# Designs tried in a protein design run: peptides against a protein of PDB entry 4Z63. Part 6

Target 1, 334 residues: chain A of PDB entry 4Z63
Amino acid sequence: LCLGMNDLTGNIPEDLFHLKRLNLLGIQENRLSGSLSREIRNLSSLVRLDVSWNLFSGEIPDVFDELPQLKFFLGQTNGFIGGIPKSLANSPSLNLLNLRNNSLSGRLMLNCTAMIALNSLDLGTNRFNGRLPENLPDCKRLKNVNLARNTFHGQVPESFKNFESLSYFSLSNSSLANISSALGILQHCKNLTTLVLTLNFHGEALPDDSSLHFEKLKVLVVANCRLTGSMPRWLSSSNELQLLDLSWNRLTGAIPSWIGDFKALFYLDLSNNSFTGEIPKSLTKLESLTSRNISVNEPSPDFPFFMKRNESARALQYNQIFGFPPTIELGHNN

## One batch from the design tools (peptide; made by RFdiffusion4, then SolubleMPNN)

Design b1_p8_4_s2 (from b1_p8_4, 3 letters changed)
Fold by OpenDDE base, seed 5:
Structure b1_p8_4_s2 (fold): chain B 334 residues (1-334), chain A 8 residues (1-8)
Amino acid sequence: as target 1 above (334 residues)
Amino acid sequence: SSSWVTTE
């Protein structure tokens, strides 16, 4: 049953929960309000539940043990409060959980040992607090993780060295500290292609440790951190780099010539730093900007990217990395 | 640019 993209109001009719053979319930992009009914437990055949972009409030019901086939739960952009229900945090069937842009709070806890199918997690823009869950690497299929805009004080857990499934990771605006430790840990994530760390590490030094290596890194975003230091030499080994945003930092020194050697680099923002010297001539030879053959078919994060101009402005949303226009931004360097 | 990339 797909009723998305309407102006439906009120609650879900109770009789809808009698549909025991229902595999897909999509009621996204409506004005549905109130609590998400516990009676969703009666939808024992449910594979996909999409309640996103509504006005739902209250706690998410703890009934996911009664939904043994549920693979997809989409609840982004609602007013949900409380924590992740225990049954949801233990779901062995769940592949994708998207609860971005809610009011969920408390300590983030997932039973990753039970969540054997979880491959995508978006909990961005919530009110989770405390530390990052150290057991996330136990989610052996977890590829996509957005935890942006929560309050995860402290450092990236040392256990994330073992996060082999991790490919797309965002911790933007999550009150993280110790960028040197974070990068030193995350370099061990052999499948990591996208790393977004914007609005963290305030005023720290960007490490220039030549021992750091991100073999498969395609997207690095570490914007608006007030980072000191220079363009990091370790980044020159990330030959697959497609998008680099280091804007709104305090980086100094020259822009190195090796920045133009990235054959796939189509988006570069180094603006609002303190870079000096000449613009590298190698930037004029970026193959990605001269050739139209950017392979659009590359896997992208499930979480959206946003181009923000200020904290309060509606950001432009980009659902794919390749939605970004080819860009070289070097402005506002002193 | 007056903007930065994020996922929030």
Scores: peptide ipSAE 0.562, ipTM 0.936, DockQ to the pose 0.737
Fold by OpenDDE base, seed 3:
Structure b1_p8_4_s2 (fold): chain B 334 residues (1-334), chain A 8 residues (1-8)
Amino acid sequence: as target 1 above (334 residues)
Amino acid sequence: SSSWVTTE
């Protein structure tokens, strides 16, 4: 049953929960309000639940032990409070959990040893606090992780060296410290293609350690961190780089010529830094900017990207990396 | 640019 993208108001009719054969319930993009009914437990055949973009409030009901077929739970952009229910945090069937842009709070706890099917997690823009959950690497299929805009004080856990399934990772604006440790850990994530660390590590030095290596890195975003240092030499080995945003830092020195050797680099933002010298001639030879064939069919993160101009402005949303226009931004350097 | 990329 798909009832998304309407002007439906009020609560879900209780009689809807008698549909024991229902596999898909989509009621997203409405004005549904109140608590999400505990009677969802009666939908024992449910595979997909989408309640996103509504006015739901209260706690998410702890009924996911009664939903053994549930693979997809989308609840982004609601008013949910409390934590992740215990039954949801232990769901062996769940592939995707999206609860972005809610008011969920407390420590983030997932039983990753039980969540054997979890491949996508979006908990961005919530009120989670404490440390990053050290056991996330135990979610052996977890590829997509957005934890942006929570208050995860401290460092990236050392356990993330073993996060082999991790492909797309965002920790933007999560009060993280120690970029050197973070990069030193995350380089061990052999499948990591997208790394977003914007609005962390405030005033730290961007490490120029030649031992750092991100072989499969396609997207690196470390914007608005006030980072010091220079263009890191270790990045030159990331031959698949497509998008680089290091804007709004305090980076100095020359833009190195190797920046033009990235055959797939189509988006470069180095603006609002303190770079000096000449623009490398190699940038004028970027194959991705001269050739029409951007490979549109590459896997992308499940979480959207946003181009923000300020904290209060409505950000432009990009659902895919290739939604970004081909860009070279070198402005506001001195 | 006066913008930066994020996932917030």
Scores: peptide ipSAE 0.569, ipTM 0.938, DockQ to the pose 0.753
Fold by OpenDDE base, seed 1:
Structure b1_p8_4_s2 (fold): chain B 334 residues (1-334), chain A 8 residues (1-8)
Amino acid sequence: as target 1 above (334 residues)
Amino acid sequence: SSSWVTTE
């Protein structure tokens, strides 16, 4: 059943949960309220459940052991509270879990050894606390991870050196510390193409360690961290770089000429720093800005990007990296 | 720009 994008109100009729042959339930983008019924357990053939963009509240029912075919659970933008149910955190069938923008709380715990099919995880904008789960690299297919806007105090776990499946990672605004350790760990993620670390590492120095190397890095966002230092020389080896945002830091020195050598770089924001010197002439030769043939069909993170002007402003949402306009922002450097 | 990129 696909009933999304309507003005449906109230609870889901309980009789709907008698549909034992139902493979897909989509009721997203409505005004459905109340608790998500535990009777979803009766939907034993369910492959996809989309309850996103509703007014659901209460705890997510612990019935996912009765949903052996469930691959997709989308519950983003609701009022869910509590933790991730144990059966959901142990689901061997689940490919994608999206619970972004809820009120989920407690310590984040996933049984990654059981979650053998999990490839996409979005838990951004919740109330999870404690430390990042050290066992996330045990989710051997986990490619997309958004944990932004949770309270994960401390550092990136050393175990993330072994996060070989990781391609798209956001930890924006998660109270992380030690950027040098974080980058030193995450450089070992050989498939990492997107790294978003905005609103972390408050007032730390951006490391300029030439030993750091991110071979496949396409998107680096480390904005609004009040970082000190200069443009990091190690970034010059990331030849596939497409998007760089280092805005709203305290970075100093010259913008290096190698910034214009990135053939795929179409979005550059270095604004609101303390950069000095001349604008590199190489920026005027960026092939991506002169040629119209940007391949629009590259893989993108499953999690959305937002361009925020301030905490209270409604951010512009970008579902794809190539949704960003070609941009060079160098303003407010002094 | 007065903006920054995030995923929150």
Scores: peptide ipSAE 0.575, ipTM 0.941, DockQ to the pose 0.755
Fold by OpenDDE base, seed 4:
Structure b1_p8_4_s2 (fold): chain B 334 residues (1-334), chain A 8 residues (1-8)
Amino acid sequence: as target 1 above (334 residues)
Amino acid sequence: SSSWVTTE
């Protein structure tokens, strides 16, 4: 049953929960309000539940043990409060959980040993606090992780060295500290292609350790961190780099010539730093900007990107990396 | 740019 993108109001009719053979319930992009009924438990054949972009409130019901076929739960952009229900945090069937832009709180806890099918997790823009869950690497299929705009004070856990499934990771604006430790850990994530760390590590030094290596890194975003240092030499080995945003830092020195050697680099923002010297001539030879053959069919993160001008401004949303226009931004440097 | 990339 697909009822998305309407002006439906009120709550879900209780009789809808009698549909025991229902595999898909999509009621997204409406004005549905109140609590999400615990009677969802009666939808024992449910594979996909999409309640996103509504006015739901209260706690998410702890009924996911009664939904043994549920693969997709989409609840982004609601008013949900409380934690992740225990049955949801233990779901062996769940492939994708999206609860971005809610009011969920407390310590983030997932039973990753039980969540054997979880491949995508979006919990961005919530009120989770405490430390990052050390057991996230135990989610052996977890590929996409957005935890942006939560309050995960501290460092990236050492256990993330073993996060082999991790491909797309965002921790933007999550009160993280110790960028040197974070990069030193995350370099061990051999499948990591997208790393977004914007609005963390405030005033720290960007490490220039030549031992750091991100083999498959395509997207690196570390904007608005007030980072000191220079363009990191270790980044020159990330030959697959497509998007680099280091804007709104305090980076100094020259822009190195190797920045133009990235064959796939189509988006570069180094603006609002303290870079000096000349613009590298190699930037004029970026193949991605001269050739039209950007492979649009590459896998992208499940989480959206946003281009923000300030905290209060409406951000431009980009659902895919290739939605970004080809860009070289070097403005507002010294 | 007057903007930065995030996932928030």
Scores: peptide ipSAE 0.572, ipTM 0.939, DockQ to the pose 0.744

Design b1_p8_5_s1 (from b1_p8_5, 6 letters changed)
Fold by OpenDDE base, seed 3:
Structure b1_p8_5_s1 (fold): chain B 334 residues (1-334), chain A 8 residues (1-8)
Amino acid sequence: as target 1 above (334 residues)
Amino acid sequence: PSYVSSVE
């Protein structure tokens, strides 16, 4: 049953939960309100539940043990409060959990040993607090992780050295500290292609350690951190780099010539730093900007990107990396 | 100038 993108109001009729053969319930993009009924437990054949973009409130019901076929739960952009219910945090069937832009709170806890099918997790823009969950690498299929805009005090856990499934990771605006430790850990994530760390590490030094290596890194975003230092030499080994944003930092020195050797680099933002010297002539030879054949069919993060033009403007949403216009931004350097 | 993030 798909009833998304309407003006439906009120609650879900309780008789809908008698549909024991229902595999898909999509009621997203409506004005549905109140609590999400516990009677969703009666939908024992449910594979996909989409309640996103509604006015739901209260706690998410602890009934996911009665949903043994549930692969997809989408509840983003609601008013949900409390934690992740225990049955959801232990679901062996769940592939994707999206609860972005809610009011969920407390310590983030997932039983990753039980969540054997989890491949995508979006909990961005919630009220989770405490430390990052050290056991996320035990989610052996977890590829996409957005934990941005929560209050995760401290450092990236050392256990993330073993996060082999991790491909797309965002921790933007999560009160993280120690960028040197974070990069030193995350370099061990051999499948990491997208790393977004914007609005963390405030005033720290960007490490220029030549031992750092991100072999498969395509997207690096470390904007608005007030980072000191220079363009890091270790980044020159990330030959697959497509998007680099280091804007709104305090980076100094020259822009190195090797920045033009990235064959796939189509988006470069180094704006609002303290870079000096000449613009590298190699930037005029970026193959991705001279040839129209950007491979549009590359896998992207499940979480959206946002481009903030100013602090007060609504951010532009980009659902795919290739939605960004080809850009070289070097403005506002002194 | 703009910057990229994964959140609004």
Scores: peptide ipSAE 0.428, ipTM 0.928, DockQ to the pose 0.896
Fold by OpenDDE base, seed 5:
Structure b1_p8_5_s1 (fold): chain B 334 residues (1-334), chain A 8 residues (1-8)
Amino acid sequence: as target 1 above (334 residues)
Amino acid sequence: PSYVSSVE
């Protein structure tokens, strides 16, 4: 049953929960309000539940043990409060959980040992607090993780050295500290292609440790951290780099010539730093900007990117990395 | 100048 993209109001009719053969319920992009009924438990055949972009409120019902086939739960952009229900945090069937842009709170806890199918987790823009869950690497299929815009004070857990499934990671605006530790841990994530760390590490030094290596890094975003230091030498070994944003920092020194050796680099933002010297001539030879044949078919994060032009402006949403225009931004350096 | 994030 797909009823998305309407102006439906009120609550879900109770009789809808008698549809025991229903595999897909999509009611996204409506004005549905009230609590998400506990009677969703009666939808024992449910594979996909999409309640996203509504006015739902209250706690998410703890009934996911009664939904043994549920693979996809999309509840982004609602008013949900409380925690992740225990049955949801233990769901062995769940592949994707999207609860971005809610009011979920407390300590984030997932039973990753039980969540054997979890591939994508989007909990961005919530009120989770405390530390990052140390057991996230136990989610052996978890590739996409957005935890951005929560209050995960402290450091990236040492356990994330073992996060071999991690491919796309965002922690932007999550009150993280110790960038040197974070990068020193996350370099061990052999499948990490996208790392977004914007609005963390305020005033720390960007490490220039040549022992750091991100083999598969395609997207690095560490904007608006007030980071000190220079362009990090370790980044020159990330030969697959496609997008680099280090804007809104306090980075100094020259832009190194090796920045133009990235064959796939199509988006570079170094703006609003303190870089000095000449623009490297190698930037004029970026193959990605001269050739039209960027392979558009690369896997991208499930979480959207946002480009914030001004503090007061609405961010532009980009659902794919390749949605970014080819860009070299070096403005506002001195 | 703009910056990239994963948050609205």
Scores: peptide ipSAE 0.415, ipTM 0.923, DockQ to the pose 0.902
Fold by OpenDDE base, seed 1:
Formats: C-alpha cells, structure tokens, sequence
Structure b1_p8_5_s1 (fold): chain B 334 residues (1-334), chain A 8 residues (1-8)
C-alpha cells in the first residue's frame, strides 16, 4: 500500500493494521500525526515500512520482534522521541534503518550481534548523547553510517579499527575530539570510501603523519573545524580521491602540487583557510575537469550531503556525490 | 564560501 506524497492528516486508521499479508506500507510525505500505533505488530508480513516526512510523535513502539520479515524502516523527518526500542535494536531482519531528523534521545545502543542484516543506519540529526557505541563494528554488514548532528562527545572508539564493513561514514557536528586518534583508527577501515567529519575537532591540529593511509578514500570532508596545520601529506596516497572539502579551517602553507595528480578529483574546496603561495599549475590539468565522462554510476552514501553557504541560509541538498558541480574553490585564503 | 556537511 503506497499512500505517500499526499496531504493526508490525522492518525493511521487502526483497521489498516488488519492487513496481515501487507509487505509494503508507504505513507511518507504526508501530515500524519499522533503516535505510531503498536498495532503495527499485526503486519507480520511487513518487509518495508515508510512513515518518513510526517508529523508522528511519541516513542517508536517496541513491536519489531513481531515483524520477522521487516528489512526497511524509514521514519526520517518526524517528531519521534525516546530511544530505539529494544526489539528494533535486536532485529535480525532489518537491512536499513533511517530515523534521521527526529528527537530520539538517550544513549545509542544497538545489539549488533543480533542485527546480522543491518547494512545502512541513518540516525543523523537526533538528540543521542554519550559516547559512540563501541560495538558498531559487530554489525558485520554495516556499510552506511550517518550519526551526524548528535552529541557523541569524546573520541572515535578504538574498536572501529575492526570496522571492515564500513564504507560511508558521517559524524558531522557530533562533538568529537582528537582528530589524530580518529584518523589513526579510521585508516584501518579498509572499505572506507566516504568520510565526513565537518564541525568536529574544534581548533585541533590536522595531523601530517606520513604513516596515515586511506587507500580507497574517494570523499573526504573535514570542513569548519578551525583546524590548524597544512595540507596533510598522507592524503597524497589516496589516489581515488573525488571530493575534498577542507574549507573553513585555519590551514596554512602552500597548496601542494600533488593535489593536481588526483585523476578523479572533481570537487575541491580549500576556501576560507590561510593558504599562501601560488595556485598549483597541476590543478589546471585535473582529468576529471577536462573530460566529459565522469562515471555518474558510482555507489554513493545513502545519507544526503548538504552544501551550507552561510549559517542562516538553507543548505543545498545533494543526494549523490556526482550531484556536486565540478568545483575548484580557493577563495578567502588570507 | 560554502562548506559540505551531511547534516540539515
């Protein structure tokens, strides 16, 4: 049943939960309100539940043990409060959980040993607090992780050295500290292609440790951290780099010539730093900017990107990496 | 200048 993208109001009729053979319920992009009924438990054949972009409130019901076929739960952009219910945090069937842009709170706890199918987790823009869950690497299929805009104070857990499934990771604006430790841990994530760390590590030094290596890194975003230091030499070994944003930092020194050796680099933002010297001539030879055939069909994160022009403007949303225009931004270096 | 993030 697909009823998305309408002006539906009120609560879900309880009789809808009598549909025991229903595999897909999509009621997204409406004005549905009230609590999500616990009678969802009656939908024992449910594979996909999409309640996203509504006015739902209250706690998410603890009924996911009665939903043994549920693979997709989409609840982004609602007013949900409380924690992740225990049955959801233990779901062996769940592939994707999206609860982005809610009011969920407390300590984030997932039973990753039970969540054997979980491959995508979006909990961005919530009120989770405490530390990052050390057991996330036990989610052996977890590829996409957005935990951005929560209050995960402290450091990246040492256990994330073993996060072999991790490919796309966002921790933007999560009150993280110790960038040197974070990068030193995350370099062990052999499948990591996208790393977004914007609005963390406030005023720290960007490490220039030549022992750091991110072999498969395609997207690095570490903007608006007030980071000190220079362009990190370790980044020159990330030959697959497509997007680099280090804007809104306090980085100094020259832009190195090796920045033009990245064959796939189509988006570079180094703006609002303190870089000095000349613009490297190698930037004028970036193959991705001279060739028309950028491979548009590469895997992207499940979480959106946002380009923020200023603190007060609505951010531009980009759902795909290749949705970014080919860009070299070097402005406002003083 | 702009910056990229993954947050609304």
Amino acid sequence: as target 1 above (334 residues)
Amino acid sequence: PSYVSSVE
Scores: peptide ipSAE 0.446, ipTM 0.933, DockQ to the pose 0.893; fails the geometry check
Fold by OpenDDE base, seed 2:
Structure b1_p8_5_s1 (fold): chain B 334 residues (1-334), chain A 8 residues (1-8)
Amino acid sequence: as target 1 above (334 residues)
Amino acid sequence: PSYVSSVE
C-alpha cells in the first residue's frame, strides 16, 4: 500500500493493521500525526515501512520482534521521542534504519551481534547523548552510518579500527574530540570512502603524520572545526580523492603542489583559512575539471550532503556527491 | 564562504 506524497491527516486507520499479507506500507510525505500504533505488530509480512516526512510523535513502538521480514524502516523527519525500542535494536531482518531528523534521545544502543543484516543506519539530527557505541563494528554488514548532529561527547572508539564494513561515515556536529585519535583509528577502515567530520574537534591541530593512510578515501569533509596546522601530507596518498572540504579552519602554510595531482578531484574548498603563498600551477591542470565527465554511477552515501553558505542560512541539499558543481574555492585566505 | 556537512 503506497499512500505517500499526499495531504493525508490524522492517524492511520486501525483496520489497516489487519492487512496481514502487506509487504510494503508507504505513507511518507503526508501530515499524519499522533503516535505510531503498536498494531503495526499485526503486519507480520511487512518488508518495508515508510512513515517518513510526517507529524508522528511519541515513542516508536517496541513491536519489531513481531515483524520478522522487516528490511526497511524509514521514519526520518518526524517527532519521535525516546530511544530505539529494544526489538528494533535487536532486529535480525533490518537492512536499513532511517530515523534522521527526530527527537530520539538517551544513549544509542544497538545489539550489533543480533543486527546481522543492518547495512545502512541514519540517526542524524537527533538528541542522542553519551558516547559513540563501541560495538558498532559488530554490525558486520554496516556500510553507511550517519550519526551527525547528536551529542556524542568524547573520542571515536578504538574498536572502530575493526570497522571493515564501514564505507560512508558522517559524524558532523557531534561534539567529538581528538581528531588525531579519530583519524588514527579510522585509517584502519579499509573500505572507508566518505568521511564527514565538520563541526567537531574545535580548535585542535590537524595531524600531519605521514603514517596516516586512507587508501580508498574519495570524500573528506572536515570543515568549520577551527583546526590549526597545515595541509596534511598523509592526504597526498589518497589518490581517489574526489571532494575535499577543509574550509572554515585556521590552516596555515602553502597549498602544496600535490593537491593538483588528484585525477578525480572535482570539488576543492580551502576557503576561509590562513593559507599563504602562491596558488599551485597543478590546480590549473586538474583532469576532472579539464577533460573528464565525472562518472555519475559511483556508489554514494545514503545520507544527503548539505552545503551551508553560513551557520544561519538554509543549506542546499545534495543527494549525490556528483550533484556538487566542479569547484575550486580558495577565497578568504591570506 | 560555504562549507559541506551531512546535516542541515
Scores: peptide ipSAE 0.438, ipTM 0.932, DockQ to the pose 0.899; fails the geometry check

